# Peptides against a protein of PDB entry 4BOS: the designs that were tried, part 63

Target 1, 163 residues: chain A of PDB entry 4BOS
Amino acid sequence: PVLTRTVVPADNSCLFTSVYYVVEGGVLNPACAPEMRRLIAQIVASDPDFYSEAILGKTNQEYCDWIKRDDTWGGAIEISILSKFYQCEICVVDTQTVRIDRFGEDAGYTKRVLLIYDGIHYDPLQRNFPDPDTPPLTIFSSNDDIVLVQALELADEARRRRQ
Target 2, 163 residues: chain A of PDB entry 4BOS as posed
Amino acid sequence: PVLTRTVVPADNSALFTSVYYVVEGGVLNPACAPEMRRLIAQIVASDPDFYSEAILGKTNQEYCDWIKRDDTWGGAIEISILSKFYQCEICVVDTQTVRIDRFGEDAGYTKRVLLIYDGIHYDPLQRNFPDPDTPPLTIFSSNDDIVLVQALELADEARRRRQ

## One batch from the design tools (peptide; made by RFdiffusion4, then SolubleMPNN)

Design b1_p17_4_s1 (from b1_p17_4, 8 letters changed)
Fold by OpenDDE base, seed 4:
Structure b1_p17_4_s1 (fold): chain B 163 residues (1-163), chain A 17 residues (1-17)
Amino acid sequence: as target 1 above (163 residues)
Amino acid sequence: MAELEAKRLEQLAKLAA
């Protein structure tokens, strides 16, 4: 099996498209962003004590209005929220540093999903199998450290292609 | 690009605090 990336549209919502892809088992739906943005806003609005201005960089209400815009970019805060919502570890391999940022690693989740990030764009990662009739896997065991090694290899290759 | 990278790092720092 090999780990590969699926290139999603380079629009303002690539993070949401990528997360949706992996948590739904490999479903590419570029139209998923509005609902995911609203989901995040609802979660943030529900707990203003936790999602404080110190965390958000703006008031709770301002953030909710901001994230629901179709031209704003998601980041670590949104990934953290989505990790908690989907009850999975979200691992982001960075092609600039060849490092993995792990969200939800201390939560005890049994599953993990992987994204690849180049500093401005997110794409989902999947494991392809030799059998063409076996669909790609996007949800891995949180104990599957091999997939993390493969993600680092993929990121390193991507980095070399740009240097 | 630089702005997005800075935003990411800031968000990570906030979450780690």
Scores: peptide ipSAE 0.023, ipTM 0.595, DockQ to the pose 0.131; fails the geometry check
Fold by OpenDDE base, seed 3:
Structure b1_p17_4_s1 (fold): chain B 163 residues (1-163), chain A 17 residues (1-17)
Amino acid sequence: as target 1 above (163 residues)
Amino acid sequence: MAELEAKRLEQLAKLAA
């Protein structure tokens, strides 16, 4: 089995498209972003004590209005929220540094999904199998550290190719 | 794009605190 990258549209919602892809088992839906933005806003609004200005960098209401815009970019806080919502570890491999940032790593989740990030764009990762009748896998065991090694290898190759 | 890069590490630090 090999870990491969599925290129999603290079729009301002690539993070949401990529997360949706991996948590839904490989479904590419570029139209998912508005609803995912609203989902995040709903979660943030529901717990202003936890999602404080200290965490958000702005007031709870300001953040909710900001994230629901169709031209704003998601970051670490959004990934963290989505990790909690989908109850899975989200691992982001960075092609610029060849490092993996793990979100939800201390939550005890049994599942892990992977994204690849180049500093401006997110794409989902999947495991392809030699058997053509076996569909690609996007949800891995949180104990599967081999997939993390494969992700680092993929990122290193991307760095060498400057892509 | 620029906003994402500018606040990424800051957000990570806040979440880790």
Scores: peptide ipSAE 0.022, ipTM 0.608, DockQ to the pose 0.171
Fold by OpenDDE base, seed 5:
Structure b1_p17_4_s1 (fold): chain B 163 residues (1-163), chain A 17 residues (1-17)
Amino acid sequence: as target 1 above (163 residues)
Amino acid sequence: MAELEAKRLEQLAKLAA
């Protein structure tokens, strides 16, 4: 089995496209972003005490209007929200630092999904199998630490290619 | 896959309530 990267469009919604891809078992849908943006805005608006200006960097209402724009980029806040929404760990391997940031790791989720991040762009990761009749896997056990090692190796190779 | 989808639906129901 080999962990591979699926390149999604380098648009302003690559995070949403990538998350949708992994949680849906490998479905590429670039049109998913508007609804996911509205979902995040709804969650943020529902809890203004938690999603404060200190966390958002702007007022709750300003953030909700901002994230619903089609030209704004998602980040750690959105990943955290999506982790809670899908009840899974979202593990992001960074090709610049060759480290993994784990979102939802302390929530007790039994599943994890993986993204790769280069400082600007997000892509989804999947495990391919030698059996052509076995579809790629995008949802892993939270106990599967081998996939994390493979993600680090993938990121390290990407970094070396840029050197 | 099925578990994640079920959780998504539960969360949506909570938000709609």
Scores: peptide ipSAE 0.023, ipTM 0.629, DockQ to the pose 0.024
Fold by OpenDDE base, seed 1:
Structure b1_p17_4_s1 (fold): chain B 163 residues (1-163), chain A 17 residues (1-17)
Amino acid sequence: as target 1 above (163 residues)
Amino acid sequence: MAELEAKRLEQLAKLAA
């Protein structure tokens, strides 16, 4: 089994597309962003005490309006929110630093999903199997540290190609 | 690229606070 990336469109919603891909078991839907944005806005709006200006960098309402725009980029805050919503650890391997940022690692989730990030773009990661009739795996056990090693290797290879 | 990187770092810092 090999860990590979699926290149999603390089638009302002690549994070949402990538998260959707992995949490839905490998479904590529570039049109999922509007609903994902609304979901995040709804969650933020529901808990203004937690999602304060200190966290958001803007008022709760301003953030909700901002994230629902079709041209705003998701980041760590959105990943954290999506991790909580989907009840899974979201691991982002960075090809520039060859490090993994883990979201939800302390929540006790049993599942993890993986993204690869190059500083300007997010893509989803999946495990491919030799049997062509076996669909790729995008949801891993939170105890599967082998997939994290493979993600780091993938990121390191990507970095070396650019150096 | 630089702007997105900066935003990511800022968001991470906020989440860690």
Scores: peptide ipSAE 0.022, ipTM 0.601, DockQ to the pose 0.138

Design b1_p17_4_s2 (from b1_p17_4, 10 letters changed)
Fold by OpenDDE base, seed 4:
Structure b1_p17_4_s2 (fold): chain B 163 residues (1-163), chain A 17 residues (1-17)
Amino acid sequence: as target 1 above (163 residues)
Amino acid sequence: MKELEEKRLAQLAKLAA
């Protein structure tokens, strides 16, 4: 079994496309972003005390309007919200630093998904199997530390190819 | 495009605080 990345479009919504891909078991749908943006805005708007200006960097209402635009980028705040919504740990391996940022790690989730990030683009990660009849795996056990090692190896290889 | 990286780092700092 080998961990690989699936390249999604660089259309400002790569984070949403990538998250959708992994949580839905490997479904590529670049048109999923508008609804996911609205979902995030709804969650943020529902709790202005928690999602304060200190966290958002702008007023609650301004953030909601901003994230629903089709030309704005998702980041750590959106990943945190999506982790809680989908009840899974979201692990992001960074090809620039060869480090993994874990979102939802203290929530007690039994499942984790993985993304790869290069500073301006997100892609989903999947485990491929030698058996052609076995579909790729995108949802892993939160106890599967092997997949984290494989993600670091993949990121390190990507880094070396650029330098 | 570097704005995404800068925004991510800022958001991480806010969430960690």
Scores: peptide ipSAE 0.022, ipTM 0.627, DockQ to the pose 0.195
Fold by OpenDDE base, seed 5:
Structure b1_p17_4_s2 (fold): chain B 163 residues (1-163), chain A 17 residues (1-17)
Amino acid sequence: as target 1 above (163 residues)
Amino acid sequence: MKELEEKRLAQLAKLAA
């Protein structure tokens, strides 16, 4: 089995498209972003004490209006919220640093999904199997550290190709 | 998208509780 990258559109909603892809078992739907943005805004609005201006970089209300725009980028805040929402660890391998940032790692989730990030774009990762009749896997055991090694190998290879 | 909407509704219900 080989871990591979599925390239999603390089629009401002690539994070949402990528998360949707992995948590839904490999479904590519670039039209999922508006509803995911609204979901995040609703969660943020529900807890203005936690989602403060210090965390958001703007007022709670301003953030909610901002994230619902179709031309604003998601990041760590959105990943953290989506990790909790989908009850899974979201692992992001960074091709610039060859490091994995793990969101939800202390929550005790039994499942993990993987994204690859190059500094401006997110793509989903999937495990392909030799048997063509076996569909790719996007949801892994949180104990599967082999997939993390494979993700690091992908990132390192991508970095080497740019050097 | 249907699955996402169902999960969203479940989350909203938890927030309202």
Scores: peptide ipSAE 0.023, ipTM 0.649, DockQ to the pose 0.026
Fold by OpenDDE base, seed 1:
Structure b1_p17_4_s2 (fold): chain B 163 residues (1-163), chain A 17 residues (1-17)
Amino acid sequence: as target 1 above (163 residues)
Amino acid sequence: MKELEEKRLAQLAKLAA
């Protein structure tokens, strides 16, 4: 089995498309972004004490209006929120630094999903199997550190190709 | 690219604070 990336559209919603892909078991749906954005806004609005201006960089209401726009980009805040919502660790491997940022690692989740990030774009990662009839795996055990090593190798290879 | 990188780093810093 080998870890590979599925290139999703390079639009303003690549993070949401990528997260949706991995948490839904490998379903590519670029049209998922509007509802994902609304979901995040709803969660943020529900807890203004936690999601303060200090965290959001803007008022709670301003953030909710902002994230629901079709042309705004998701980042670490949105990943953290989605990790909590889907009750899984979200691991983002960065091809520029060859490091993994782990969201939700201390929450005790039993599952993890992986994204690859190059500074301007998110893509989902999946494990392919030799048997063509076995669908790729996108949801891993939170104890599966081999997949993290494979993600780092994938990122390192990507970095070398750019250099 | 650099702008998005800076925004990501800033968000990470806010979450870590």
Scores: peptide ipSAE 0.022, ipTM 0.626, DockQ to the pose 0.139
Fold by OpenDDE base, seed 3:
Structure b1_p17_4_s2 (fold): chain B 163 residues (1-163), chain A 17 residues (1-17)
Amino acid sequence: as target 1 above (163 residues)
Amino acid sequence: MKELEEKRLAQLAKLAA
């Protein structure tokens, strides 16, 4: 089995498209972003005590309006929220630093999904199998450390291609 | 998604209560 990258559209919603892809088992749906943004806004609005201005960098209402725009980028706060919502660890491998940022690692989730990030764009990662009839895997065990090594290898190769 | 969303939001609300 080999870990591979699925390139999603380089639009403002690549994070949401990528997360949707991996948590839905490999479904590419670039049109998922509006609902993903609404989902995040709804979660944030539901807990104004936790999602305060100190956490969001803006008022709760301002953030909700902001994240629902189709031209705003998602980041760490959105990944954290989505990790909690989907009850899985979200691992982001960075091709610039060849490091993995793990979201939800202390929550005790049994599942993990992987994204690859180049500083301005997110793509989902999947494991392909030799059997062509076996669909790619996007949801891994949180104990699967091999997939993390493979993700680092992909990131390192991507970094070398830019040098 | 909608049904799952409502259930997850309810769970999150319980944790935040």
Scores: peptide ipSAE 0.021, ipTM 0.629, DockQ to the pose 0.025; fails the geometry check

Design b1_p17_4_s3 (from b1_p17_4, 12 letters changed)
Fold by OpenDDE base, seed 1:
Structure b1_p17_4_s3 (fold): chain B 163 residues (1-163), chain A 17 residues (1-17)
Amino acid sequence: as target 1 above (163 residues)
Amino acid sequence: MKELEEKRKKQLEELAK
């Protein structure tokens, strides 16, 4: 099995597209962002005490309005929220630092998904199998450390290509 | 996408319990 990168459109919603891809088992839907943005806004709005201005960098209401725009970028806050919502670890391998940021790692989730990030763009990762009739895997066990190693290898390769 | 909304609704219902 080989971990591979699926390139999603380089738009303002690449994070949402990538997350949707992996959590839905490999479904590429570039039109998913509006719904996911609304979902995040709804979650944030539902808990203004937790999602405070200190965390959001803006008021709860301002954030909700902001994230629902089609031209605003998602980041760590949104990943954290989506991790909680989908009840899975979201592991982001950074090609610039060759590090994996694990969101939801302390929540006790049994599943993890992987994204690759280059500083401005997110793409989903999937495991491909030699058997062409076996569909790619995007949802892994939270105990699967091999996939993390493979993700780091992808990141390292990407870094080397830029050196 | 409708599934996401339903899942959110379920989560809210569970939190209300």
Scores: peptide ipSAE 0.078, ipTM 0.703, DockQ to the pose 0.024
Fold by OpenDDE base, seed 4:
Structure b1_p17_4_s3 (fold): chain B 163 residues (1-163), chain A 17 residues (1-17)
Amino acid sequence: as target 1 above (163 residues)
Amino acid sequence: MKELEEKRKKQLEELAK
């Protein structure tokens, strides 16, 4: 089994496309972003006490309007929200530092998904199998730490290619 | 809270279609 990267379009919504890809079992849908942006905005608007200006960097209403724009980029806040919504760990391996940021690791989720990040762009990761009749896997057990090692190896290789 | 959760569930189902 090999962990591989699927390159999604380098548009302003690569995070949302990547998350959708992994949580839906490997479905590439670049048109999913508007709905996911609306989903995040709804969650944020529903709990202004938790999603405060201190956390968002702007008022709750301003954030909701901002995230629903088609030209704004998602980041750590959005990943945290999506982790809670989909009830899974979202693990992001950074090709610049070769480190993994784990979102939702303390929530007790049984599933994890993986993204690769280069500082501006997100792509989804999947496990391919030698048997061509076995479809790739994008949703892993939260106990599968081997996939995290494989992600680090993939990120390290990516970093070397840019040197 | 229940109403919001139902809306979230419906959104998830719609995204999955």
Scores: peptide ipSAE 0.025, ipTM 0.577, DockQ to the pose 0.021
Fold by OpenDDE base, seed 3:
Structure b1_p17_4_s3 (fold): chain B 163 residues (1-163), chain A 17 residues (1-17)
Amino acid sequence: as target 1 above (163 residues)
Amino acid sequence: MKELEEKRKKQLEELAK
């Protein structure tokens, strides 16, 4: 089995598209972003004490208005929220540093999904199998450390190719 | 699309019980 990258559109919503892809078992839906943005805004608005200006860098209301725009990028805050919502660890391998940032690692989730990040763009990762009748896997056990090694290898190769 | 919003609604309902 080989870990591979599925290239999603290089638009402002690549994070949401990538997350949706992996948590839904490999469904590519670039149109998922508006709903994902509304979901995040709703969650943030529901808890202004936790999602404070100190965390958001702007007022709660300003953030909600900002994230619902179709031209704004998602980041660590959004990944953390989505990790909790989908009850899974989200691992992001960085091609620039060849390191993995783990979101939700302290929550005790049994599942993990993987994204690859080049500094601005997110893509989803999947494990392909030799048997063509076996669909790619996007949801892994949180105990599967082999997939993390494979992600690092993939990131290192991407770095070598300036990806 | 309201699938995610409905999922969140169900999560909140479970927490309220």
Scores: peptide ipSAE 0.414, ipTM 0.883, DockQ to the pose 0.023
Fold by OpenDDE base, seed 2:
Structure b1_p17_4_s3 (fold): chain B 163 residues (1-163), chain A 17 residues (1-17)
Amino acid sequence: as target 1 above (163 residues)
Amino acid sequence: MKELEEKRKKQLEELAK
């Protein structure tokens, strides 16, 4: 079993494409971004008390208008929201620092998905199996620490390639 | 995969109300 990276288009919506890929079991759909953006905006708009200006860095309405634009990038706030929506831990491996940022780690989710981040671009990660009849796995147990080790190894290799 | 997909559909339907 090997953890591998699937390169998604380097557009403004790589985060959404990557999240969609892993939570849908390995479905690459670069056209998913508009729906994902609307989903996030709807969630934020539904709870202005929780999603305050202090959290968003802008008013609730301003954020909703901003995130629905096709040229704005997603980040930690969007990952946190998507973690809650999909009821899974989202682990982001940074190739620059070789560290994992975990979103939803305290929520008690039984599942986790993994992304790899290089400072500007997000890609999804999946586990490939030797059996050619077994499709890649993108959803892991939250108790599977081996996949986190493999993710760190993948990030470390990526860092070495740039140095 | 299937579990998350089904949950996604249900939640999207709820948000669409």
Scores: peptide ipSAE 0.031, ipTM 0.645, DockQ to the pose 0.025

Design b1_p17_4_s4 (from b1_p17_4, 11 letters changed)
Fold by OpenDDE base, seed 3:
Structure b1_p17_4_s4 (fold): chain B 163 residues (1-163), chain A 17 residues (1-17)
Amino acid sequence: as target 1 above (163 residues)
Amino acid sequence: MKELIEKRLKQLKELAE
């Protein structure tokens, strides 16, 4: 089994496309972004006490309007929200630092998904199997540390190739 | 899908309170 990346469009919605890909078991749907943006906005709007201006960097309402735009980037706050929503750990391996940021690691989730990040762009990761009849795996056990090692190796290779 | 989202949002709100 080999961990590989699926290159999604380099647009402002690459994070959402990537998350959707991994949580849906390997479905590439670049058109998912508007719905996911709306989902995040609804979650934020539902809890203005938790999602305060201090966390958002803007008022709750301003953030909701901002994230629903098709030209705004997703980041750590969006990943955290999506982790909570999908009830899974989202692990982001950074090709620049060759480090993994784990979102939801203390929530006790049994599942994890992986993204690769180059400082700007997000791509989803999947485990491919030698048997062509076995579909790629995008949802892993939160106890599967091997996949994290593979992610680090993939990131290191990407760094060496300036990807 | 919308119904499922709304249900989950309600759950999240309850957890935050």
Scores: peptide ipSAE 0.022, ipTM 0.610, DockQ to the pose 0.025
Fold by OpenDDE base, seed 1:
Structure b1_p17_4_s4 (fold): chain B 163 residues (1-163), chain A 17 residues (1-17)
Amino acid sequence: as target 1 above (163 residues)
Amino acid sequence: MKELIEKRLKQLKELAE
């Protein structure tokens, strides 16, 4: 089995497209962003005590208005929220540093998904199998450390190729 | 939207158990 990336459109919603892809088992839907933005805004608005200005970097209302814009980029805050919503660990391997940032690692989730990040763009990762009739896997066990090693190797290769 | 969120969250929690 080989870990590979699926290149999603390089638009301002690549994070949402990538997360949707992995949590839905490999469904590419570039049109998912508006609904996911609304989802995040609703979650944030529903708990202003937890999603405070200290966490958001802006007021709860300002964040909700901001994230619903079609030209704003998602990041660590959105990944954390989506990790909680989908009840899975989201692991982001960075090609610039060859490090993995794990979101939801202390929540006790049994599942993990993986993204690759180059500093400006997110792509989803998947495990391909030798059998062409076996579909790629995007949801892994949270105990699967092999996939993390493979992600680091993939990121290191991407760094060497500067892409 | 909130109703759908709560429903989905419940489903996901049940699946994770």
Scores: peptide ipSAE 0.029, ipTM 0.633, DockQ to the pose 0.021
Fold by OpenDDE base, seed 4:
Structure b1_p17_4_s4 (fold): chain B 163 residues (1-163), chain A 17 residues (1-17)
Amino acid sequence: as target 1 above (163 residues)
Amino acid sequence: MKELIEKRLKQLKELAE
Protein backbone atom coordinates (compact mmCIF):
# COMPACT_ATOMS: atom_id res chain seq x y z
CA PRO B 1 0.00 0.00 0.00
CA VAL B 2 1.18 3.49 -0.87
CA LEU B 3 -0.06 6.93 0.14
CA THR B 4 -0.77 9.15 -2.85
CA ARG B 5 -1.91 12.69 -3.57
CA THR B 6 -4.97 13.59 -5.60
CA VAL B 7 -4.58 17.04 -7.11
CA VAL B 8 -7.73 19.13 -6.79
CA PRO B 9 -8.38 22.39 -8.65
CA ALA B 10 -6.27 25.33 -7.56
CA ASP B 11 -9.21 27.57 -6.75
CA ASN B 12 -10.07 29.48 -3.59
CA SER B 13 -11.90 26.44 -2.22
CA CYS B 14 -9.20 23.77 -2.36
CA LEU B 15 -9.40 23.19 1.41
CA PHE B 16 -13.09 22.43 1.28
CA THR B 17 -12.75 20.24 -1.80
CA SER B 18 -9.93 18.32 -0.14
CA VAL B 19 -11.76 17.81 3.15
CA TYR B 20 -14.90 16.72 1.33
CA TYR B 21 -12.85 14.24 -0.69
CA VAL B 22 -11.33 12.48 2.31
CA VAL B 23 -14.35 12.46 4.61
CA GLU B 24 -16.60 11.14 1.83
CA GLY B 25 -14.29 8.27 1.01
CA GLY B 26 -12.65 9.63 -2.11
CA VAL B 27 -15.33 11.64 -3.86
CA LEU B 28 -14.01 14.54 -5.91
CA ASN B 29 -16.62 17.29 -5.98
CA PRO B 30 -15.29 20.79 -6.68
CA ALA B 31 -18.83 22.11 -6.37
CA CYS B 32 -19.03 21.21 -2.68
CA ALA B 33 -17.49 24.45 -1.44
CA PRO B 34 -20.59 26.66 -1.16
CA GLU B 35 -22.33 24.07 0.98
CA MET B 36 -19.33 23.56 3.22
CA ARG B 37 -18.82 27.29 3.62
CA ARG B 38 -22.42 27.64 4.69
CA LEU B 39 -22.02 24.73 7.08
CA ILE B 40 -19.09 26.42 8.78
CA ALA B 41 -20.95 29.71 8.97
CA GLN B 42 -23.91 27.94 10.53
CA ILE B 43 -21.75 26.31 13.18
CA VAL B 44 -20.00 29.57 14.01
CA ALA B 45 -23.25 31.48 14.21
CA SER B 46 -24.73 28.88 16.55
CA ASP B 47 -22.19 29.56 19.30
CA PRO B 48 -21.13 33.20 19.42
CA ASP B 49 -19.78 32.81 22.95
CA PHE B 50 -17.24 30.21 21.89
CA TYR B 51 -16.57 31.58 18.41
CA SER B 52 -15.75 35.03 19.69
CA GLU B 53 -13.99 37.90 17.99
CA ALA B 54 -10.86 36.93 19.90
CA ILE B 55 -10.85 33.54 18.17
CA LEU B 56 -12.14 34.59 14.76
CA GLY B 57 -10.29 37.86 14.32
CA LYS B 58 -13.63 39.26 13.22
CA THR B 59 -17.01 39.58 14.83
CA ASN B 60 -19.09 36.43 14.60
CA GLN B 61 -21.34 37.98 11.97
CA GLU B 62 -18.44 39.39 9.96
CA TYR B 63 -16.78 35.99 9.86
CA CYS B 64 -19.94 34.26 8.72
CA ASP B 65 -20.36 36.71 5.87
CA TRP B 66 -16.68 36.44 4.99
CA ILE B 67 -16.42 32.65 4.91
CA LYS B 68 -19.47 32.36 2.67
CA ARG B 69 -17.76 34.39 -0.05
CA ASP B 70 -16.49 32.32 -2.97
CA ASP B 71 -13.08 34.01 -3.00
CA THR B 72 -11.96 33.59 0.62
CA TRP B 73 -9.51 30.89 1.66
CA GLY B 74 -10.03 28.45 4.47
CA GLY B 75 -7.37 27.78 7.06
CA ALA B 76 -6.75 26.52 10.57
CA ILE B 77 -10.00 27.85 12.01
CA GLU B 78 -12.05 26.11 9.34
CA ILE B 79 -10.08 22.88 9.70
CA SER B 80 -10.70 22.91 13.45
CA ILE B 81 -14.40 23.41 12.91
CA LEU B 82 -14.59 20.66 10.29
CA SER B 83 -12.68 18.29 12.56
CA LYS B 84 -15.28 18.82 15.26
CA PHE B 85 -18.15 18.51 12.82
CA TYR B 86 -17.00 15.29 11.16
CA GLN B 87 -15.70 13.90 14.46
CA CYS B 88 -12.33 12.99 13.02
CA GLU B 89 -8.73 14.04 13.38
CA ILE B 90 -7.57 16.10 10.41
CA CYS B 91 -3.83 15.81 9.81
CA VAL B 92 -2.19 18.33 7.51
CA VAL B 93 1.32 17.61 6.28
CA ASP B 94 3.24 20.69 5.14
CA THR B 95 5.59 20.22 2.18
CA GLN B 96 7.60 23.31 3.09
CA THR B 97 8.46 22.25 6.64
CA VAL B 98 7.73 18.51 6.42
CA ARG B 99 5.69 18.75 9.60
CA ILE B 100 2.24 17.46 10.44
CA ASP B 101 -0.30 19.69 12.12
CA ARG B 102 -2.93 17.60 13.84
CA PHE B 103 -6.37 19.04 14.40
CA GLY B 104 -8.58 17.27 16.91
CA GLU B 105 -5.76 15.13 18.27
CA ASP B 106 -6.93 15.52 21.88
CA ALA B 107 -10.61 14.89 21.20
CA GLY B 108 -10.44 11.10 21.28
CA TYR B 109 -11.67 10.53 17.73
CA THR B 110 -11.24 7.04 16.31
CA LYS B 111 -10.74 8.23 12.73
CA ARG B 112 -8.23 10.45 10.96
CA VAL B 113 -7.94 11.92 7.48
CA LEU B 114 -4.95 13.50 5.79
CA LEU B 115 -4.30 16.57 3.67
CA ILE B 116 -1.11 17.86 2.09
CA TYR B 117 -0.41 21.60 2.12
CA ASP B 118 2.24 23.62 0.28
CA GLY B 119 1.61 27.02 1.83
CA ILE B 120 -1.12 28.12 -0.55
CA HIS B 121 -2.86 24.93 -1.75
CA TYR B 122 -4.46 21.89 -0.11
CA ASP B 123 -4.77 18.42 -1.64
CA PRO B 124 -6.24 15.22 -0.21
CA LEU B 125 -4.24 12.07 0.50
CA GLN B 126 -5.35 8.48 -0.02
CA ARG B 127 -3.93 4.99 0.37
CA ASN B 128 -3.81 2.93 -2.82
CA PHE B 129 -3.68 -0.85 -2.76
CA PRO B 130 -1.89 -3.29 -5.07
CA ASP B 131 -5.18 -4.97 -5.92
CA PRO B 132 -6.84 -2.73 -8.50
CA ASP B 133 -10.24 -3.99 -7.38
CA THR B 134 -9.70 -2.59 -3.88
CA PRO B 135 -10.75 1.06 -3.74
CA PRO B 136 -8.43 3.65 -2.21
CA LEU B 137 -8.77 4.43 1.49
CA THR B 138 -9.12 8.00 2.75
CA ILE B 139 -10.32 7.40 6.32
CA PHE B 140 -7.80 5.83 8.66
CA SER B 141 -7.77 4.63 12.24
CA SER B 142 -6.49 7.21 14.68
CA ASN B 143 -4.16 4.44 15.83
CA ASP B 144 -2.65 4.10 12.35
CA ASP B 145 0.53 6.05 12.90
CA ILE B 146 2.24 4.46 9.90
CA VAL B 147 0.09 6.62 7.64
CA LEU B 148 1.64 9.67 9.31
CA VAL B 149 5.08 8.32 8.45
CA GLN B 150 4.00 7.84 4.86
CA ALA B 151 2.61 11.37 4.77
CA LEU B 152 5.92 12.78 5.97
CA GLU B 153 7.77 10.76 3.35
CA LEU B 154 5.44 12.00 0.65
CA ALA B 155 5.87 15.60 1.77
CA ASP B 156 9.64 15.25 1.93
CA GLU B 157 9.70 13.91 -1.61
CA ALA B 158 7.55 16.81 -2.77
CA ARG B 159 9.91 19.26 -1.08
CA ARG B 160 12.92 17.70 -2.78
CA ARG B 161 11.26 17.99 -6.19
CA ARG B 162 10.94 21.76 -5.69
CA GLN B 163 14.60 22.17 -4.75
CA MET A 1 16.56 20.02 8.89
CA LYS A 2 17.21 16.65 7.29
CA GLU A 3 18.36 15.26 10.60
CA LEU A 4 15.26 16.51 12.34
CA ILE A 5 13.03 14.98 9.69
CA GLU A 6 14.76 11.63 9.94
CA LYS A 7 14.48 11.71 13.71
CA ARG A 8 10.76 12.34 13.52
CA LEU A 9 10.26 9.60 10.93
CA LYS A 10 12.13 7.17 13.13
CA GLN A 11 10.02 8.06 16.14
CA LEU A 12 6.81 7.57 14.20
CA LYS A 13 7.93 4.25 12.76
CA GLU A 14 8.81 2.99 16.20
CA LEU A 15 5.46 4.13 17.50
CA ALA A 16 3.63 2.36 14.69
CA GLU A 17 5.41 -0.96 15.30
Scores: peptide ipSAE 0.007, ipTM 0.367, DockQ to the pose 0.024
Fold by OpenDDE base, seed 5:
Structure b1_p17_4_s4 (fold): chain B 163 residues (1-163), chain A 17 residues (1-17)
Amino acid sequence: as target 1 above (163 residues)
Amino acid sequence: MKELIEKRLKQLKELAE
C-alpha cells in the first residue's frame, strides 16, 4: 500500500475540497466549498462564547461573514471545527517542516484523515492498494501510525524535490 | 445533509453548554 496525494484545484477553497474528499471516502467535489463555509459559519455563530474575538481575530459576526466569502482561506480554526463536526482526527502533514499537526487528537475519535499542506495549498491523502479492484482508502484508524509515517515520508520527498 | 448538519449542530451546542 502506498500513500498518495490527489491534487485539488489551487483555489481559495482547497482546504474545504480536501476535507470533503477524505471524509467522503474519496469524492472530489470542488463545488462543496460554499456549503462547508456556511456550515462553519453556522457552528461559529452558535457558540460566540467559545469562538470569541480572541480566538477568531475578529468579532464572531465578522468572522462568519468573512468565512462565507468565496475568496477567503481556511486554516487551523476551520480544521478544528471540521474535526469536531465529522468526529474524526484530521492530520495535516507540512511539506516545509515535515511535521504533522493533529487536530482532534485528544477527543478519542476512532478515525483519522490526512491532508498535506505546503504552506499555501492543501491536498488530500489516500492509501492506494496493489489490487486495482480495491478502492483507495481515505479514512484510517486512529491507531494506524503507519499512515503517519508514510505521510512524513511523502512530505520529506516533496521537500527534497523543491530543494 | 441539511438535517444531518442541524442535528450535529444541536449536539455541539449541547456539549458547549
Scores: peptide ipSAE 0.028, ipTM 0.621, DockQ to the pose 0.025

